# Ledger of designs, part 20: peptides against a protein of PDB entry 4GXB

Target 1, 277 residues: chain A of PDB entry 4GXB
Amino acid sequence: VPTEEVSLEVLLSNGQKVLVNVLTSDQTEDVLEAVAAKLDLPDDLIGYFSLFLVREKEDGAFSFVRKLQEFELPYVSVTSLRSQEYKIVLRKSYWDSAYDDDVMENRVGLNLLYAQTVSDIERGWILVTKEQHRQLKSLQEKVSKKEFLRLAQTLRHYGYLRFDACVADFPEKDCPVVVSAGNSELSLQLRLPGQQLREGSFRVTRMRCWRVTSSVPLPSGSTSSPGRGRGEVRLELAFEYLMSKDRLQWVTITSPQAIMMSICLQSMVDELMVKKS

## One batch from the design tools (peptide; made by RFdiffusion4, then SolubleMPNN)

Design b1_p10_4_s1 (from b1_p10_4, 6 letters changed)
Fold by OpenDDE base, seed 1:
Structure b1_p10_4_s1 (fold): chain B 277 residues (1-277), chain A 10 residues (1-10)
Amino acid sequence: as target 1 above (277 residues)
Amino acid sequence: PLVFHNPVFE
């Protein structure tokens, strides 16, 4: 692609559009800086955010595909897909809510966290009780952003990334699950026939390793997920988990978002390493 | 397949 000046649309979590003028040859950091400048986000806060490639569903929800890497050219990465459903989204890229304190000190940072959190609640990524929801709405009406965030930080799955419904082989084969990543874990929510909603927690510190695999099922093969046709690429995330003392077991998640899940795992591991250093 | 080793495994 020739180097040219182009207009690039970057979305916030709530769907707010940020238009930036960049070069087609600008790398991820260059685009991120342009977005930050457009929003008046200070340079020292840029590192708390990343650009993500997402697929916008018909209802406006975002299905995260992957994080854009440093060497990538965001304009090329998104336009090469030749589909308007793919978007670039700005989102915070850390897991420990303690870092919110740094971001919240700035008006723009506060607004970004607030908008993201409101969106996550509205989309059901953050789990709230009726009473909590009432409190949050009250704070939202008052536009008390700091208080809103402080309350939100205490909620279940605050800071988590929620994935589309998929399938896992745990606790049973071909079990429908909803996976969320956050707080150094993968949370698997499931409802078995005749059972109440359950949540399984897989802590990153108990994962010895993980892998992502891709395969193309034979036409005569069965599909593992609703809507997936025969012959379509199947992605799987598998991790070897310490279930008990000296007992390792592989858990496999079949999902088109397996790559994104792996990215989340790596990101959480990286953050934990920083804390240990 | 590519396997990611976890340095924070305990």
Scores: peptide ipSAE 0.583, ipTM 0.960, DockQ to the pose 0.843
Fold by OpenDDE base, seed 4:
Structure b1_p10_4_s1 (fold): chain B 277 residues (1-277), chain A 10 residues (1-10)
Amino acid sequence: as target 1 above (277 residues)
Amino acid sequence: PLVFHNPVFE
C-alpha cells in the first residue's frame, strides 16, 4: 500500500468514533499515539490501552478478533478485510484493576475507563444485580465517574472480555458455553437443561499449556460443531488444565475467537509474570 | 501444532 495520509476511524468501547489522520504506513503504536493525542490522553497512560480488531455485530456489539500487534499497520489490517463490519477499537489492555488507579488520576483516562465500563455493563460483560444496577444508574445520572468505577470494580467479571457463545468439550462434549477472560482466568458459563447457571473457572496458573488449532472438518464427519457448516474452518483453543493434584486434562473450546482467547491468555500470563518478578 | 507453555504454571 502506498504511503499516504488517510483518515482512520477508531472506536471506543461505547462506539464513540475517534477520527485520526495517519499515514497508511503508520504502525500500531503510531496510530495509538494519534488516538491518544486526539483524546488528549497523556503519553504515560498510552501503555494502558491497546488497539483491537473487532467485528461489529448487527446489534452493535463487538466480537473481538485479535489485538493488533506492534508491527502491524492498522489501516491496512482493517481495510484489507474489505468489510465495513470490521473496526478498530481502543480498550484498556491490562487485567489487574489496581492499574485503574493510575489511569483514573487523569481526566481522560477516567473518562475512557468510565465509558468502557458503562458499555461493558450494558452489554452484559459485567454482571450486576438489580440493586447494583440501580446504584450504578444513580451514579451515572450524577456523573460520578470515580464512584461509579469504584463500585464497578467490585462487580462480577469486572475487567473481563466476554466472547461470543461457542462450544466446549467440558464438562461434556459439545456444551454450549459463554467464555469470558479476566482476573487471570477463563470463565466458562453454561446452563444445561433443567439446571442452574454453572460457571467453570479455569485459572491461568493451573494451565500448563495451551494451543490454537485450525482445521477443516471432513464432510463425512458426524461431529459438526453447532453454527458452522461442514467444510468451514474451525478454530479451537485447547488448554491443559490441572484439574486436581497430578491430574491434567485437556479442555477444548471451539470458537472463531480462539485466537483472541489465546491472546488474552498470553496477556494475562505476561501480566502475572510482571507481578511475579 | 504450536503449543504455548505457561511459565506461571503452578
Scores: peptide ipSAE 0.583, ipTM 0.960, DockQ to the pose 0.834
Fold by OpenDDE base, seed 5:
Structure b1_p10_4_s1 (fold): chain B 277 residues (1-277), chain A 10 residues (1-10)
Amino acid sequence: as target 1 above (277 residues)
Amino acid sequence: PLVFHNPVFE
């Protein structure tokens, strides 16, 4: 792609559009810095955020595809897909809510976290009771952003990234699940027929390893995932999990977002490594 | 296939 100045749209979690003038050759960090400058986010807080490639669903929700890597050219990455449904989204890229304290010290950082959190609640990524929802709405009406975040930080799946409904082989084969990543875990929510909602928590520290695989189902094979036609690429995230003492078991998630899930795992691992160093 | 080994595995 020839180097030229272009207008690039970057969305916040709430769908707010940030237009930045960048070069087509600008790498992810360059674009991120441009977005930060546009928002008046200080340089020392840029590292708490990342750019993500997402697919906007019909209802306006974002299906995260992957994090844009440092070497990528965001303009090319998004436009090469030749679909208007793909967007670039700015989102916080850390998992430990303790880092919120650093971000919240700045007005812009606070606003970003607030907007993201509001969106996550509205989209059901953060799980709230009726009473909690009432409290949050009250704080939102008062525009008490700090208090809102403090309350939100206590909520189930705060800071999690929720994925689209998919399939796992745990606890049963071909089990419909909703996967969420956060707090150094993968949460698998499932509802089997006639059963209550169940959640499986898979802590990253109990994952020996993981892998992402792609395959094309054979016509005669039972590997066809429901909802996918024959010949469609099947992405899987598999991780070897320490179920109990000296008992490792592979858990496999079949999802178009397997790559993003893997990115989340790596990101959580990286953050944990930093804490250990 | 590429396997990611977890250095924080406990």
Scores: peptide ipSAE 0.583, ipTM 0.960, DockQ to the pose 0.837
Fold by OpenDDE base, seed 2:
Structure b1_p10_4_s1 (fold): chain B 277 residues (1-277), chain A 10 residues (1-10)
Amino acid sequence: as target 1 above (277 residues)
Amino acid sequence: PLVFHNPVFE
């Protein structure tokens, strides 16, 4: 791709558009810096955010495809897909809410976290009770961003990334589940017929390893991925989990977002490694 | 297949 100056649209979690002028040859960090400059985010806070490739769903929600890698050219990465459904989104890229303190001290950082959190609540990524929702709405009306975030930080699945409904082989084969990644875990929420909502928590520290596999189902085969037709590529995330003492078991999630899930796992692992150092 | 080893496994 020849080097040219282009206008690139980057979205915030709430769909707010940030237009930046970049070169087609600008790498992910270059674009991120441009976005930060546009937002007036200080340089020392840039590292708390990343650019993600997402697919905008019909309801306006974002299905995260993957984090843009350092060597990538965001303009090329998004335009090469030749679909307007694909967007680049800026989102915080850390898991421990303690890092919010670093980001919140800056006005722009605070605004970004606030906008993201509002969006996550509205989209059901963060789980709230009726009373909590009322409290949050009150704080929104007052535009008390810090207090809003402090309350939000206490909520279930705060800081989690929620994935599209998919299928897992746990607790039984072909279970429809909603997977969320956060707080150094994968949360699998499911409801079996006639049963209450159940959640399986898989802590990263109990995962010995994981893998992503890609396969093409046979023409006569059915896909276990919701919304995917026969013959489409099937992605799976499998992790070997320590269920009990000396008992390892593979858990497999079938999802078109398997790559993103793996990226989340690696990211959580990386953050934990930093904490251990 | 590519397998990612978890260094924080306990």
Scores: peptide ipSAE 0.583, ipTM 0.960, DockQ to the pose 0.863

Design b1_p10_4_s2 (from b1_p10_4, 5 letters changed)
Fold by OpenDDE base, seed 3:
Structure b1_p10_4_s2 (fold): chain B 277 residues (1-277), chain A 10 residues (1-10)
Amino acid sequence: as target 1 above (277 residues)
Amino acid sequence: EVVFENPVFE
């Protein structure tokens, strides 16, 4: 693509549009810096955020496709898909809530975290009780952003990324599940027939390895993943998990977002490595 | 297939 100046739209978690003028040849970091400048986010806070490719669903929710890589050209990456459903989203890219302290010291950083958190709650990514919801709404009405975040940090699945409903082979074959990534784990929520909601927690530190596979199932083959027909490309994330002492077991998640899940795992691992060093 | 070994595995 020839180098040209273009207007690129980047969305915040709440759907707010940020328009930036960039070159088609600008890489991910260049675009991120442009967005930061537009928002007046300090340079030292840019590293706490990343650009993500998402598919906007009919209800306005975002289905995360992947994090944009450093070598990518965001303008090309999004426009080459030739669909208005695909968007570029700015979101925080760390997992440990302790890093919120660094970000929320700045007005713009605080606003970004606040907007993201509000959105995550509204979309059900962060799980809240009725009473907690009331408290959050009260703080929101008072525009107490810091207090709102402090309360939110204590909530179930704060900082998690929630994926679209998919299928796993755990605890049994072809189980419908909702996967969320955060706090150095994958959370698998499921409800088996006649049973209450269950959650399986898979800590990253107990994963020996993971892999992403792509396959094309035959029409007469295994069941298709939700939203995919037989014969269509199926993505799977599989991880080998230490269930008990010296007992490793593979868990496989079938999801179009398998790549994004893998990116989350790698990101969580990277963050843990930093803490360990 | 792409396999990732986990360096923080315990």
Scores: peptide ipSAE 0.584, ipTM 0.963, DockQ to the pose 0.915
Fold by OpenDDE base, seed 1:
Structure b1_p10_4_s2 (fold): chain B 277 residues (1-277), chain A 10 residues (1-10)
Amino acid sequence: as target 1 above (277 residues)
Amino acid sequence: EVVFENPVFE
């Protein structure tokens, strides 16, 4: 692609559009800086955010595809897909809510976190009780963004990334699940026939390793899963988990978002490593 | 196949 000046649309979590003029040859960081400048986000806060490639569903929800890497050209990455449903989204890219304190000190940072959190609640990524929802709405009406975030930080799955419904082989084969990543874990929500909604937690510190695989099933052996995207390609995330003392077991999630799940795992691992250093 | 080893495994 020839180097040219282009207009690139970047969305916030709530769907707010940010238009930036960039070069087709601008890398991810260059585009991120342009977005930050447009929003008046200070340079020292840029590192708390990343650009993500997402697929916008018909209802406006975002299905996260992957994080844009440093060497990528966001304009090329999104336009090469030749589909208007793919978007670039700005979102915070850390897991520990303690880092919110740094971001919240700035008006723009506060607004970004607030907008993201409101969106996550509205989309059901953050789990709230009726009473909590009432409190949050009250704070939202008052536009008390700091207080809103402080309350939100205490809620279940705050800071988590929720994936589309998919399938896992745990606890049973071909079990429909909803996976969420956050707080150094993968949370698997599931409802078995005749059972109440239950949640399984897989802590990153108990994963010895993980892998992503892709395959093309034979027509006669094709398995349909709700979380499987269109097409014949099947993506799986598998991790070897320490279930108990000296007992490792592989858990496999079949999802078109397996790559994104792996990226989340790596990101959480990286953050934990920083804390240990 | 690429396997990611976890350095924070305990």
Scores: peptide ipSAE 0.582, ipTM 0.963, DockQ to the pose 0.851
Fold by OpenDDE base, seed 4:
Structure b1_p10_4_s2 (fold): chain B 277 residues (1-277), chain A 10 residues (1-10)
Amino acid sequence: as target 1 above (277 residues)
Amino acid sequence: EVVFENPVFE
């Protein structure tokens, strides 16, 4: 791709558009810096955020595809898909809410976290009770961003990424689940027929390993996965989990977002390693 | 098949 100056749109979690002038040859960090400059985010806070490739759904919700890697050219990465549904999104890229303290010290950082959190709540990524919702709305009306975030930090699935509904083989085969990643875990929410909502928490520290696989279903196979056209690529995330003492079990999630899930796992692992170190 | 070993596995 020839090096040219282009206008690139980067979205915040709430859909706010940030237009930056970059080169087509600018790498992820270059674009991130441009976005930071546009937002007046200080350099020392840039590392708390990353650029993600997402697919915007019809309702405006974002389905995270993957995190843009350092060597990537964001302009090329998004435009090569030749679909307007794909967007680049800026989002915080750490998991431990303790890092919020660093980001919140800056006005722009605070605003970014606030906007993201509001969006996550609105999209149901963060789970709230009725009373909590009332409190959050009150704080939002008062534009008390710090207090809003402090309350939000206590909420269930704060800081999590919520994935599209998918299928897992746990607790039983072909079980519809909603997966969320955060707090060094994968949360699998499911509702079996006639049962209450259940959540399986899979802590990263109890995952021995994980893998992502892609396969093309054979047309002759009786396993017509509903909703997948013949020949569509099937992505799976599988992890080997320590269910109990000396008992390892593979859990497999079938999802188009398997790659993103794996990226989240790696990111959480990396953060844990930093803490351990 | 790419398998990621978890260094923080306990």
Scores: peptide ipSAE 0.585, ipTM 0.964, DockQ to the pose 0.855
Fold by OpenDDE base, seed 2:
Structure b1_p10_4_s2 (fold): chain B 277 residues (1-277), chain A 10 residues (1-10)
Amino acid sequence: as target 1 above (277 residues)
Amino acid sequence: EVVFENPVFE
């Protein structure tokens, strides 16, 4: 791709558009810096955010495809897909809410976290009770961003990334589940017929390993991935989990977002490694 | 097949 100056659109979690002028040859960090400059985010806070490739769903929600890698050219990565559904999104890229303190001290950082959190609540990524929702709305009306975030930090699945409904083989084969990644875990929420909502929590520290596999179903075969037709690529995330003492068991999630899930796992692992050092 | 070993496994 020849080096040219182009206008690139980067979205915030709430859909706010940030237009930046970059070179087609600019790598992910270059684009991220351009976005940060446009937002007036200080350099020392850039590392708390990343660019993600997402697919905008019909309802306006984002289905995260993957985190843009350092060597990538965001302009090329998004335009090569030749679909307007694909967007680049800026989002915080850490898991421990303690890092919010570093980001919140800056006005722009605070605004970014606030916008993201509002969006996550609105989209149901963060789970709230009716009373909590009322409290949050009150704080929104007052535009008390810090207090809003402090309350939000206490909420269930704060900081989690929620994935599209998919299928897992746990607790039983072909279980419809909603997977969320955060707080050094994968949360699998499911409702079996006639049962209450159940959640399986899989802590990263109890995962010995994980893998992503790609397969093409046979023409006569059915895909277990919701919304995918026959013959489409099937992605699976499998992790070997320590269920009990000396008992390892593989858990497999079938999802077109398996790659993103793996990226989340690696990211959570990386963060934990930093904490251990 | 690519397998990711978890260094924080306990």
Scores: peptide ipSAE 0.584, ipTM 0.963, DockQ to the pose 0.878

Design b1_p10_4_s3 (from b1_p10_4, 7 letters changed)
Fold by OpenDDE base, seed 1:
Structure b1_p10_4_s3 (fold): chain B 277 residues (1-277), chain A 10 residues (1-10)
Amino acid sequence: as target 1 above (277 residues)
Amino acid sequence: TITFVNPVFE
């Protein structure tokens, strides 16, 4: 793509549009800086956020595809897909809520975290009781953003990224699950027939390794999930988990978002490594 | 298939 000035749309978590003028040759960091400048986010807070490629669903919800890498060209990455469904989204890119303290000290940072958190609650990514929801709404009406966030930080799955419903082979073969990543874990929510909603927690520190596999199902055979056409690429995330002492077991998740899940795992690992340094 | 080794495995 020839180098030229273009208008690029970047969305916040709540769907707010930020238009920036960038070069087609601008890398991810350049675009991120442009967005930060547009929002008046200080330079020292830019590192707490990243750009993500997402697919916007019909209801306006975002399905995260992947994080844009440092040397990518966001304009090219999104436009090459030739679909209006794909968007670039700005979101916080750390997991430990302790880092919220740094971001919240700035008005713009506070607003970004607030908007993201409100959106995550509205989308059901953060799990709340009726009473908690009432309290949050009260704080929202008062526009008490700091207090809102402090309460939100205590909620189940705060800071998690929720994925689209998919399939796992745990606890049994071909069970529908909703996967969420956060707090150095993968959370698998599932409801087996006739059973209550249950959650399985897989801590990253108990994963020896993980892998992403891409395959093309055979026309005659494979259990294609509803909506998968013949010959559609199947993505799987598998991790080898320490179930008990000296007992490793592979857990496999079949999802179009397997790559994004892997990115989350790597990101959580990286953050843990920094803390140990 | 791409495999990632976890350095924080315990």
Scores: peptide ipSAE 0.640, ipTM 0.973, DockQ to the pose 0.930
Fold by OpenDDE base, seed 4:
Structure b1_p10_4_s3 (fold): chain B 277 residues (1-277), chain A 10 residues (1-10)
Amino acid sequence: as target 1 above (277 residues)
Amino acid sequence: TITFVNPVFE
């Protein structure tokens, strides 16, 4: 693609649009810096955020495809897909809520975290009781952003990324599940026929390894994988999990977001490595 | 297939 000046749209988690003028040849960091400048986010806070490629669903929800890497050209990455449903989204890219303290000290950082958190709650990524929801709404009405975030930090799945409904082979074959990544774990929520909602927690520290597999399925008259049509590439994330002492078991998730799940795992691992060393 | 070994595995 020839180097040209273009207007690039970057969305916040809440759908707010940020327009930046960049070059088609600008790399991810260049675009991120442009977005930061547009928002008046200080340079020392840029590293707490990343640009993500997402698919916007009809209801406005975002299905995260992958994190944009440093060598990528965001303009090319998004436009090459030739679909208006694909967007670039700015989101925080750390897991430990302790880092919120650094970001919240800045007005712009606070606003970004607040907007993201509100959106995550509204979309059901963060799980709240009715009473908690009432309390959050009260704080939102008062525009008490710091208090809102402090309360939100205590909530279940705060800081998690929620994926679209998919299929896993655990606890049974072809189980519909909703996967969320956060707090150094993958959370699998499922409801088996005639049963209550169940959640399985898979801690990253108990994963020996994981793998992403891409395959083309043979023609079949049926599919158990939601959101995937016939002829589409099948993506799977499998991880070898320490179920008990000296007992490793593979768990396989079939999802078009398998790559994003893997990215989340790697990101959580990286963050843990920093803490461990 | 791409496999990732976890360095923080315990």
Scores: peptide ipSAE 0.641, ipTM 0.973, DockQ to the pose 0.902
Fold by OpenDDE base, seed 2:
Structure b1_p10_4_s3 (fold): chain B 277 residues (1-277), chain A 10 residues (1-10)
Amino acid sequence: as target 1 above (277 residues)
Amino acid sequence: TITFVNPVFE
């Protein structure tokens, strides 16, 4: 692609559109800086956010595909897909809510976190009780963004990224699950027949390793996952988990978002490493 | 297949 000046649309988590003028040859950081400038986000806060490639679903929800890498060209990455359903989204890229304190000190940072949090609640990524919801709505009506965030920080799955419904082999083979990543864990929510909603928590510190596998199933093979046709590429995330003392077990998640899940794992690991060192 | 070893595994 020849180097040209183009208008690139970057979305916030709530769907707000940010238009930036960039070069087709601008790398991820360049685009991120352009977005930051457009939003008037200070340079010292840019590092708390990242650009993500997402697929916008029919209902407007985002299915995260992957984080854009440093040396990627966001314009090329998104336009090469030749589908308007793919978007670039700005989102915070840290897990520890303690970092919110740094971001919240700035008006723009506060607004970004607020918008993201509101969106996450609205989309059901953050789990709230009826009472909590009332409290949040009250704060939202008052436009008390700081207080809203402080309350939100205490909520279940705050800061988590929720994935599309997929399938895991845990606790049973071909078990429908909803995976969420956050707080140094993968949370697998599932409902077995005749049972209440259950959650399996897989802490990153108990994962010896994980892998992403891409395969093409035979057309006459196993039933395709919802939304996938026969012969479509199947992505799996598998991690070897310490279930108990000296007992490792592989857990496999079949999901088109396996890559994104892996990215989340690596990101959480990286953040933990920083804390450990 | 890409495998990632977890350095923070305990």
Scores: peptide ipSAE 0.642, ipTM 0.973, DockQ to the pose 0.902
Fold by OpenDDE base, seed 3:
Structure b1_p10_4_s3 (fold): chain B 277 residues (1-277), chain A 10 residues (1-10)
Amino acid sequence: as target 1 above (277 residues)
Amino acid sequence: TITFVNPVFE
């Protein structure tokens, strides 16, 4: 792609559009810096955020595809897909809520976290009770962003990324699940017939390894994945989990977002390593 | 298939 100046749209979690003028040859960090400058986010806070490639659903929800890597050209990465459904989104890229303290000290950082958190609650990524919802709404009406975030930080799945409904082989084969990543874990929510909602928590520290597999299924009459056409690429995330003492078991998640899940795992691992150093 | 070894495995 020839080097040209272009207008690139980057979305916040709430769908707010940030337009930046960049070069088609600008790498991810260059674009991120341009977005930060447009938002008046200080340089020392840029590292707390990343650019993500997402697919916007009809209802406006975002399905995260992957994090843009350092060597990528965001303009090319998004336009090469030749679909208006794909967007670039700015989101915080750390897991430990303790880092919120650093970001919240800046007005722009506070606003970004607030907007993201509001969106996550509205989308059901953060789980709230009726009473908690009332409290959050009250704080939102008062525009008390700091207090809102402090309350939100205590909520279930705060800081998690929620993935599209998919299938896992745990606890049973071909079990419909909703996967969320956060707090150094993968949370698998499922409802078996006649049962209440259950959550399986898989801590990263109990994963010996994980793998992403791409395959093309053979045409079979029994395709367990609704909505996938014959011959479509199937992505799986599998991790070997320490279920009990000296008992390792593989858990496999079949999802188009398997790559994104793996990126989350690696990101959580990286953050944990920093804490141990 | 890409496999990742977890250095923080306990």
Scores: peptide ipSAE 0.642, ipTM 0.973, DockQ to the pose 0.902

